# Ledger of designs, part 51: peptides against a protein of PDB entry 3V4O

Target 1, 234 residues: chain A of PDB entry 3V4O
Amino acid sequence: DQPLAKDKVALLIGNMNYREHPKLKAPLVDVYELTNLLRQLDFKVVSLLDLTEYEMRNAVDEFLLLLDKGVYGLLYYAGHGYENFGNSFMVPVDAPNPYRSENCLCVQNILKLMQEKETGLNVFLLDMCRKRNDYDDTIPILDALKVTANIVFGYATCQGAEAFEIQHSGLANGIFMKFLKDRLLEDKKITVLLDEVAEDMGKCHLTKGKQALEIRSSLSEKRALTDPIQGTEY

## One batch from the design tools (peptide; made by RFdiffusion4, then SolubleMPNN)

Design b2_p13_4_s3 (from b2_p13_4, 7 letters changed)
Fold by OpenDDE base, seed 3:
Structure b2_p13_4_s3 (fold): chain B 234 residues (1-234), chain A 13 residues (1-13)
Amino acid sequence: as target 1 above (234 residues)
Amino acid sequence: MEEKLQSFSPELP
């Protein structure tokens, strides 16, 4: 019994040109490549670069409006970030130095809102660092999540660790996207796909011992990014 | 052609 998506929607955010933080390069190419791949998978893709806090919040709001019962939602973020108490924070380009949680977008809060939409699948691909921000002592109190068994997190790195980009000949790719792009179109359960990406990444000599993919999932069904959209025949 | 790693971690004060 092939799982079906009511629709497939993705929001891709790449932040590079930070005002108060070091600039990045990889998100430009990574967002572009992922956009093309997800469109081949019949995702409706919104790709945005260098978003301020205000713009990021608006983008997320618009993304949520496209979600509904049975819809596959995918959020990809590449940029600066941190993780405090198990909560992932995406850093807007206009974030102060140092930044706090109030300046950033909490991924788990977005997940909560996605659950309210009764989505068929919630995928988060987070190409950001997961080190603790010592300048933010706020303990976030999040609303209790529902048990939906349709959640997949692909963290570009382990908890407390850093994510990296490779710069070569003026071009840069994130380590995560470098390997993800090679497998993204495969017709496999998303957690299986990411597991294979993790193995591929583990063979990278540049980041061995420095960056490793972490998969966190509660996915009780064999859901894949290749799942057909309901009402369409392929 | 040299490969360079750049962390996504910002330098904070």
Scores: peptide ipSAE 0.257, ipTM 0.776, DockQ to the pose 0.798; fails the geometry check
Fold by OpenDDE base, seed 5:
Formats: C-alpha cells, sequence, structure tokens
Structure b2_p13_4_s3 (fold): chain B 234 residues (1-234), chain A 13 residues (1-13)
C-alpha cells in the first residue's frame, strides 16, 4: 500500500554571482546541503550554480528528459526572483537590470511540461523573493494545467514578501533551508513535512513578521520524499 | 559571531 516512485530526480539551482544584481551567499551552502540530503533519499541530483539564462534553460530541458510516468521530480531554486500574477520567475545570473519575464524562467511553465511527462510527484522548493516586478508588465498566458493532484509548492516566503539569508561567521544559509534541512529526511507526506517546517520557521525571531513559509499543494495521495523506488531493495 | 539578515531582494532602478 506504500506509494512507489518509478524514479526520483532533482534539479537544484543556486544563483548568487549576479552580473547586474546584488550578489548572494546562501545559495552555495543551501544547494550543497540539500544535495547531500536528497542523495540520502536516493534522488538522482543535478546541482548547478550561477547559471546564465541559456544554461538554466538547458538544465531544465535535461531535467525534463529524466522525467517519465511515475517519476518524482523536484526542482529547487535559490536566488533572485519575483512573482507576477501568481507566476514565479527565476532570475538567471546574466539577467539585465531591470529583468523581465523574457529574461527569466517561469516555474509554472516547467510544471506544465512536467505534467506532460505524467510524473508521480512534482515538488517545487523556491527560495526566492515573491515581490511584484513593476518593470515587467507582461501577463503570461499559460496553458491550462491538468488536474493531476500531485503538485507541491514550498515557497520560502509569502506572496509579495521577501526571502532572507542568515549570515554567521562568514557562512550564510537561507532561512528556508535552515529549517528544511532538519526535517527533510523524515518519512512523512511532503505537505505534512513542509507544514512542520513552517511551524519551525515561525519561531525564528529574526524573520518574525518578515518571512513565512507558504505551502501551495494539490496532493491527493500520501507521497513522501522517502518513498522507495520501484524495483529497488532497501 | 553575530547573525546578520540579508534580503534576497534585487536592486531595481
Amino acid sequence: as target 1 above (234 residues)
Amino acid sequence: MEEKLQSFSPELP
């Protein structure tokens, strides 16, 4: 009765050395830590840092090639970003200032493509700001999503809000990753796991009233990152 | 050492 994954694949992108925007520090450590954790969960992990628009698009394309029916797909992004009209945009390191949607990658477009692959689970962990980009007046016309009931978004912050990193002794972690890493290996439904992370984050005095985890999900099955891969002995 | 908070918000013109 336990849910099974045909395979488990993750793409982790950390952008920090922007050309025309403030540099970040947390993505380096966050990608590293998440990579190690996901590998312990038997994910096939591709971790990339400081991607240009071209490189990001290629990475997503390659990621999609690894997806198929029943595969668990996880996309993690840490870097600059924005949200317009409910659509999340990841900002490449070579994006101009100001950037627009044509310079960025739309997460919802990636989701649409993942749905076409008939994945078993689609998880997006977005460690980026969700403020409106006033310099982008385009309204994206996206194809209607299918009703697959296998989608989970973990937003590091609330709609219209900012995400933060904590720098200590020269090292920096995103607030989201600071708490996510403590629970990621737990054998729980992914939405339950993220809800617990949200509660942990809520106790952080540094970001109280500034950053809160938002979970957006349509997940009708008890799917966990710990779910075993079909045909694999554990 | 002291913890510092830094926003991921970009600087837009």
Scores: peptide ipSAE 0.255, ipTM 0.779, DockQ to the pose 0.744; fails the geometry check
Fold by OpenDDE base, seed 2:
Structure b2_p13_4_s3 (fold): chain B 234 residues (1-234), chain A 13 residues (1-13)
Amino acid sequence: as target 1 above (234 residues)
Amino acid sequence: MEEKLQSFSPELP
C-alpha cells in the first residue's frame, strides 16, 4: 500500500541580506526554484526571504500551526548557519557579529515541536555551513526526541564543513540545490532520492573534498515527497 | 564566464 499524507506543508527560508555578515546570492534563486518544485508536488508552500529573528520565530510558529497528525512537514533553509554539539542553528539576517545560540533558531527544537504534532513525515533540508561557532560555548539542553521513525535530514555539507554557492554568468545557485532540483520530482523514497543527489554532487569537481551531502534519517516507511494527499484524486 | 565558488561561512571576528 502506498503511503498517504494527510496534507503536505513546507516552509522555505532564504536569508541573504545579512546586516552584520557577508551577503549571499544563492538563497533567492534556490528558494524560488524549490517553491515551484514543491508546488508541483502539491505542497502548500510558504516562502520567505531575509527574515529577522522575530520574523523567523513567527514563521516557524505559523508553520507548526499547519501541522497535524499525518501531515508531511518540510523545512528548507538557505543562509548562514553553524553546528555546535550536533545542533544546527539557522542565523537570522539581524543576528549580531559574532552571534550566539540565543540569536539563532535551533533546528532540533523545531523538530521536537513537529514531533508533538504527530506528523507523518519530517524533512529538513539545510543549505548552510556546519562549522563550529567558537564564539558560542553554550551547550544546549534539549528535550529528548521521540522515536517516530519519520525524520529525514538532508545536510548540504558534512559536519564541520562549509556549504558553497556557485556563480556563473551572474547567476548563483547553492551546490545542494543545483543537484537537488534535478531529482526532487522523482517518485522515490526520500532517502533514496537524496542518496542519488549525493552521488550527483560527488561528481562535481569544484566541490570535491570541500562539500558533500550528508543524509541522516530515521525513516521506517517508504515515504516520498510525491505521496498523494488523502481525500484527493490525481 | 568563469565559475566561482563562494562559501556560506560568515566572517567572524
Scores: peptide ipSAE 0.252, ipTM 0.777, DockQ to the pose 0.757; fails the geometry check
Fold by OpenDDE base, seed 1:
Structure b2_p13_4_s3 (fold): chain B 234 residues (1-234), chain A 13 residues (1-13)
Amino acid sequence: as target 1 above (234 residues)
Amino acid sequence: MEEKLQSFSPELP
């Protein structure tokens, strides 16, 4: 039986023009490309660039309002980030230097809130570094997640490592998006799709030994981004 | 043309 989505909603955030941190280039193109692809997959896509902490929190809140039972939710982030104690933190453009968890958005907190919406699928595509922030000694106490078996994380890099963009001929793309875009439209279970992307990335000589895709999943159903929306004609 | 890598890591003091 083909899994169905009640709806499909994506929030894409690309932060580039940081006030107190190095500027990035790839998120602009990456968000644009991913937006076009997800729209082809009938996602309702909200794409935002260069968000302050306040704007990011508002965007997440609005995103959550679009989620409901059986809805596929996808959060994509490209920008600066870090990981402390297994928690991923997205860094707003107005974050101080150094930043702390209170200045950032915790992905796992967002996941908890998504679970409360009884979503059909929760996908996080995080194109950010996962190095520890030594300036943040806060140990977050998070509520336990529900066992929903519908969670997929695609980390652009492995734990403790960095994510990179490639600049070629004046253009810059994130390594993750460079390979993801080639397979995103394939009708495959999302974890299988990401696994293939990981293999493709592994062939990139530029990031060999520096960046590798990590997939973290508890997805127990064969759900794909190509899954049809309930009540739609295909 | 040479390809360049740029880290997404913020430079912290």
Scores: peptide ipSAE 0.250, ipTM 0.777, DockQ to the pose 0.812; fails the geometry check

Design b2_p13_4_s4 (from b2_p13_4, 6 letters changed)
Fold by OpenDDE base, seed 1:
Structure b2_p13_4_s4 (fold): chain B 234 residues (1-234), chain A 13 residues (1-13)
Amino acid sequence: as target 1 above (234 residues)
Amino acid sequence: APEKLQSYSPELP
């Protein structure tokens, strides 16, 4: 039996024009290309660039309002980030230097809120670094997640490592999106799809030993981004 | 010229 989505909603955030941190370039292209791909997959896509903390929090709130029972939710983030104690933090463009957890958005907190919506699938594609922020000594005490078996994390890099973009005079994809975009439309279980992306990325000589895709999932069903929306004929 | 990588982790003080 083909799994069905009640609806499919994606929030894409690309932060590049940081005020107190090095500027990035790839998020612009990455968000644009991912938007087009997800729309081909019948996702309702909200794509935003260069969000302040306030704007990011509002965007997440609005995203959550679109989620409901059986809805596929996908959050993509490209920008600066860090990971402390297994918690991923997305850095807004107006974050201070140094930034702390109170200046950033915790992905795991968003996941908790998504679970409360009884979503059909929760996908996080995090194109950010996962290095520890030594200036943030806050130990997050998060509520235990529910066992929903519908969670997929696609980390652009492994724990404690960095994610990169290639510095070109022109616009180019980040490393993660460079490979993700080639497979995103494939009708495969999302974890299988990401595994293939990981293999493709592994062939990149520029990032060998520096960046590797990590898949963290608790997905007990064959859910794919290509899954049809309930009540629709394709 | 060799391609350079830009990290998504800023240098902190």
Scores: peptide ipSAE 0.370, ipTM 0.837, DockQ to the pose 0.868; fails the geometry check
Fold by OpenDDE base, seed 2:
Structure b2_p13_4_s4 (fold): chain B 234 residues (1-234), chain A 13 residues (1-13)
Amino acid sequence: as target 1 above (234 residues)
Amino acid sequence: APEKLQSYSPELP
């Protein structure tokens, strides 16, 4: 039978105007376009730009309050980031230089909290770099994750690698969103959809050998972003 | 013309 979502909620964060780090451009367009697409998929979307640490933490807290049993939760982030010991860290615009884990938001901690809500699907789309931050020597001890089999990570790049945007005089998408936006509305299992995006991105000559999509998933059901919401007619 | 790429990795000290 067709999987159903109790509700569909997305938090989109695009950080560009960093105070102590290089400024970015693409997150503005990427968040905008993704917002429009997810709304077409009947997601309740909160889109935010240029968040401080305090604002990011509050946004995540509010996002978590909207999650409940069977709810589809999607977190999209575009901005600076790093990965240490398998943990992904989103960098707020007011992060110091250099930044450390205490200045950033750990994605895996958010996942743990999402699992506690007994969500129907947890999707992370992380358009950030995954290079190690040598200035952060902290080894975080994270709580053990539950076996929920409803987790999908779409990394814009490979472990230890960088994610990019194309520099134009005008506005343009980041590399990841450039390809994601063309397939996001397809009625396919989310991992299948992302796999197709990976192939499309692999044909890009600009980022060949520099950036490649990584899919990490534990998804035991055919869940799609197009899945209808319970009690609604489409 | 080839386009330039901007990394999402900040410049650290």
Scores: peptide ipSAE 0.344, ipTM 0.830, DockQ to the pose 0.858; fails the geometry check
Fold by OpenDDE base, seed 3:
Structure b2_p13_4_s4 (fold): chain B 234 residues (1-234), chain A 13 residues (1-13)
Amino acid sequence: as target 1 above (234 residues)
Amino acid sequence: APEKLQSYSPELP
């Protein structure tokens, strides 16, 4: 009756010190706080900051090696990003200006690879913008996804919109993490949890009409981040 | 007390 995870693995990436793009601040704090929260949830967490394209690809490869049948996989990214034709692209710190998809990591490609591992749950928390990159006019051809019904996307913002952090406020969370961190430890289905976060974020007057959480999911089971790991006491 | 927002979108040419 209680869903079980074979294991729980998370990769957290925060990019802020870009070479050719504006620098960010919140990813440092957000990755740190999310790391602590996920570890409380018994996730094995790899947290990395300021990754080049090469380093990001290697980190994703290593992350995928930790995934297996029934494993909960969570990918969190905070940094610059864009979305073209429904595909989300994470921008490495050494990306050129302008950048193209070939310079970035496609989240949907990672999802495809996670599906091949027969994971129990695939969660993507993407704290990045979702605006169209007009300098990339190529339409990516991605492999078809399987129907696994275990996918959850938590977008920090809605399609075509931007995600933000507060400027000149010292060390503070980005808008998304500000609300996510307050509910992340709740024992609720992950989509229900994110829905509550969406409502909380909706009350923020700073980003009203500018940033709104979007949940995209195909989750047929009551999977929660609090689900116990198989073989452990619960 | 006005706070400004930094977009996670880069400045492209």
Scores: peptide ipSAE 0.371, ipTM 0.838, DockQ to the pose 0.892; fails the geometry check
Fold by OpenDDE base, seed 5:
Structure b2_p13_4_s4 (fold): chain B 234 residues (1-234), chain A 13 residues (1-13)
Amino acid sequence: as target 1 above (234 residues)
Amino acid sequence: APEKLQSYSPELP
C-alpha cells in the first residue's frame, strides 16, 4: 500500500574552493555524510566537489539521464548561492566576482527538466544563501511548471536570508546538515521529516533569528526517502 | 570563546 519508487537517484554537489569568492569548509563534510546516509536508503548517489560551471552543467545532464518515469530524484547543493525573483542560483567555483545568472545554474530550470522525465518525486536540498544579488538585474523567463504535485524544496534558510557554517578549528557540518543528518533515515513523509528538522534547527542559539529552514512543497502523496524500490525486496 | 559563523553569501564589490 505504500508508494514505490522505480529507482532512487541523487546528485550531491559541494562547492567550497572558490576562485574569486571566500572559501568554505563544511560542504566537504556535508557531502560525505549525506552520501553515506542516502546509500543506506538505497539511493544511487553521485557526489562531486568543487565543480566549475561546465562541470556542474555536465553533472546535471548526467543526473537527468538517470531519471525516468517514477524515479525519485534528489539534488543536494552546498555552496555559495543567491535568489532573484523566486529563482535559486547555485554558484560554480569558477564564477566571477561579481557573478550573474549566466554564470550560475538555476534550480528551477533543473526542476522543469526533471518534470519532463516524469519523475515520481523531486527533492531539492539547498544549503546556500537566498539573498538578492543586486549585481544581477536579469529577469529570468522560465517555462511554466507542470502540476505534478511531487515537488519538495528544503531550503537551509528563508527567503532573503543567509545560510551559515560554523568556523571551527576542525571540520564540522554546516548548520543545515547538522540537523538534517539526524533525521534523514526516518521513515516519514519527506515534508514531515523536514518539518522536524526545522524545529530542531530552530533551537540552535547560534543562528536564532539569522537562519531558518523553509519547506516549499507541492506533494499530494505520502512519499518518503525510505520508500522501497519497485521489484526490490529489502 | 563563541564560535563564529561563515555566511554562504560572498562579499561582492
Scores: peptide ipSAE 0.372, ipTM 0.840, DockQ to the pose 0.878; fails the geometry check

Design b2_p13_5_s1 (from b2_p13_5, 7 letters changed)
Fold by OpenDDE base, seed 5:
Structure b2_p13_5_s1 (fold): chain B 234 residues (1-234), chain A 13 residues (1-13)
Amino acid sequence: as target 1 above (234 residues)
Amino acid sequence: MLSLQSYDPELSK
């Protein structure tokens, strides 16, 4: 039987206009394009740009309120970020220089909260660098995650590596979104879809050896972004 | 820099 979602909700955050860090360009277009694609997939999409720490935390809280048992939750982030000890940190636009974990939002903490909602699927698409932040020496102690087998991480780049954007004719896309957008509407298990995106990125002579998609998943069921919402007709 | 960076503008499929 085809898997069903109780609902499908996405939070998209694009941070560009940082106060104390280099400004970015790609998140604007990437959030816009992803918004349109997810709406075609019948996601309820909240798209926000240039969020302060306070606003980001509020956005996540509101996002969590929309989650419930069986709901598909998708979080997309494009902006500054880092990874320490396997934990991903999203950087708000008002973060100080240098930023530390207390200034940022930990993705794995959000995952834990999503698990408490008993979601049907948890997808994280992180278009940010994954380099170690040497200015943050805090070792996060996270609560143990439940074994829900419904988790998918799509990292725009490899551990310890950078993510890049491309500018063409005045427009800019992140490398990740450049390839993701071509396949996002396909009716495939999300991990299979992302694997194909990874192959596309790997076949590009300009990106090979520079940026590679990493998929980290524990998904025991065939779940797709195209899965119909329970009680609806398509 | 711990963020997205502008790279080769000629990057394409």
Scores: peptide ipSAE 0.220, ipTM 0.666, DockQ to the pose 0.108; fails the geometry check
Fold by OpenDDE base, seed 1:
Structure b2_p13_5_s1 (fold): chain B 234 residues (1-234), chain A 13 residues (1-13)
Amino acid sequence: as target 1 above (234 residues)
Amino acid sequence: MLSLQSYDPELSK
């Protein structure tokens, strides 16, 4: 039986022009390319660049309002980030130096809120570093997640590692997006798709030993980004 | 040609 999505909604955030941190280059083109691809998959896509903390929180709130029972939700983030105690933090462009968890958005908190919406699928594509932030000693106490078996994390890099971008004729793409864009439209279970992306990344001599995709999932159904929206004809 | 600018703090996410 073909899984169906009630709707498909994506929030894409690319932060580049940081005020107190090194500027990035790849998020611009990465967000643009991913936007076009997801729209081809009939996602309703909101793409935003260079968000302050306030704007990021508002964007997430608005994103959550679009989620409902059976809706596929996808959050993509490209920018500075860190991971402390297994929690991923997205860094707004106006974050102080150094930044702390209170200045950032916790992905796992967003996941919790998505679960409360009874979404059909929760996909997080995090194109950010996952190094520990030594300036943040806060131990986040998160509420236990529900067992929904519909969660997929695609980390651009391994735990504790950095994410990089590739320069090509003056243009820079994130390593993750470079490989993701080639397979994103394939009609495959999302975890299978990401696994193939991981293999592609692993075959690249430029990234070997430098960056590897990590997939973390609890997905008990054959859900794909290509799944049709309920009530629609294809 | 694609090049990886690794270990550049300006390009590290």
Scores: peptide ipSAE 0.024, ipTM 0.646, DockQ to the pose 0.307; fails the geometry check
Fold by OpenDDE base, seed 4:
Structure b2_p13_5_s1 (fold): chain B 234 residues (1-234), chain A 13 residues (1-13)
Amino acid sequence: as target 1 above (234 residues)
Amino acid sequence: MLSLQSYDPELSK
């Protein structure tokens, strides 16, 4: 009775070297580590760093082409971002200062397109700030989402809050990936797995009262990242 | 010890 994936595809984006915004460090390490983990889970992984708006849109388009009925799709983003009216916006490295929604990629729009592909599972791991962008007064009009009951959002921080990097000499993980990487390979329902990650983050003295994982899901089946791919033996 | 600095533009995503 274990769910099966038709295939498993992941797009990982890490933006660090912003032109008009503070540079980040953690996305580099986080993308690399997550890439290795997802490959161990038999995901087909495309990992990209420092994407312009044009490149990000192209990457998403290519990612969508790999999706089909029953395919597990995972989108990971680490970089600057914001959230307005419940919509998450990923900020490309060439975004102006201040940036607006027209300069950014809306995650919910990507979700809509993924649903059109009739995917088996849609996972979004967003390691970015979720504060409102006061410089963007645009109210996006998005198409209604389908009721697919196969959606999981893992937000590195709470709504309206900031996400942080660990200040360390050299390269270090962001807060979210620091804990996610320890559990990602576990054979558990993805929402259960993320819940455990949330607990781990909550126990850390560095993150207590500073940053907490938020899980938003509509997942009616016991889907796991470890689910086998149809027609394959493991 | 690792440090987390709140509202640091260099560390804030």
Scores: peptide ipSAE 0.027, ipTM 0.654, DockQ to the pose 0.290; fails the geometry check
Fold by OpenDDE base, seed 3:
Structure b2_p13_5_s1 (fold): chain B 234 residues (1-234), chain A 13 residues (1-13)
Amino acid sequence: as target 1 above (234 residues)
Amino acid sequence: MLSLQSYDPELSK
């Protein structure tokens, strides 16, 4: 009854040195620590920092090439972002000020492409703001998603809210990673794991009322990041 | 001790 992954692949992107926007600090540490944790879980991890639009698109394309039927795909992003009409946009370091959707990468478009690969699990961990971008009034038209029931979104913050870094610490995690890293190695269904992370964030006096994790999922099977890769379970 | 700063545009992602 143990679910198996054909393979496990993760793309981690941390953008901090923006050209036209405020610089960030946490993505450096967060990407580093998450990389180490996912490697302990036998993920093939590609971790990249400070990507231009061109580089981000190339990284996503290469990531998609590693996906196939039954493969677990995980995309982590830490950096500037926004959410318009339920669509999440990751902001490259060379994005103009103000930026629009054509300057950014739409997560839901990536999900559509991942579904075409018939992946076993699609996990998105988005450590970015989810505020409306008032400078972009374009209503995106996205293709309909398939009913795959293997999708998990972990939003570092609530819809329409901001994500924060810890003050006066150059080596401190972002708020989301601070709690995620303590539970990521647990052998639990990914949605259960994230729910516990959400509770930890809610109970901590430092983050209570400041930032809350949102989990959005359609996961019909007990899939965990600890699931063994086929051919290695015995 | 680490502190969380809220509503700081410089720390907002």
Scores: peptide ipSAE 0.025, ipTM 0.636, DockQ to the pose 0.292; fails the geometry check

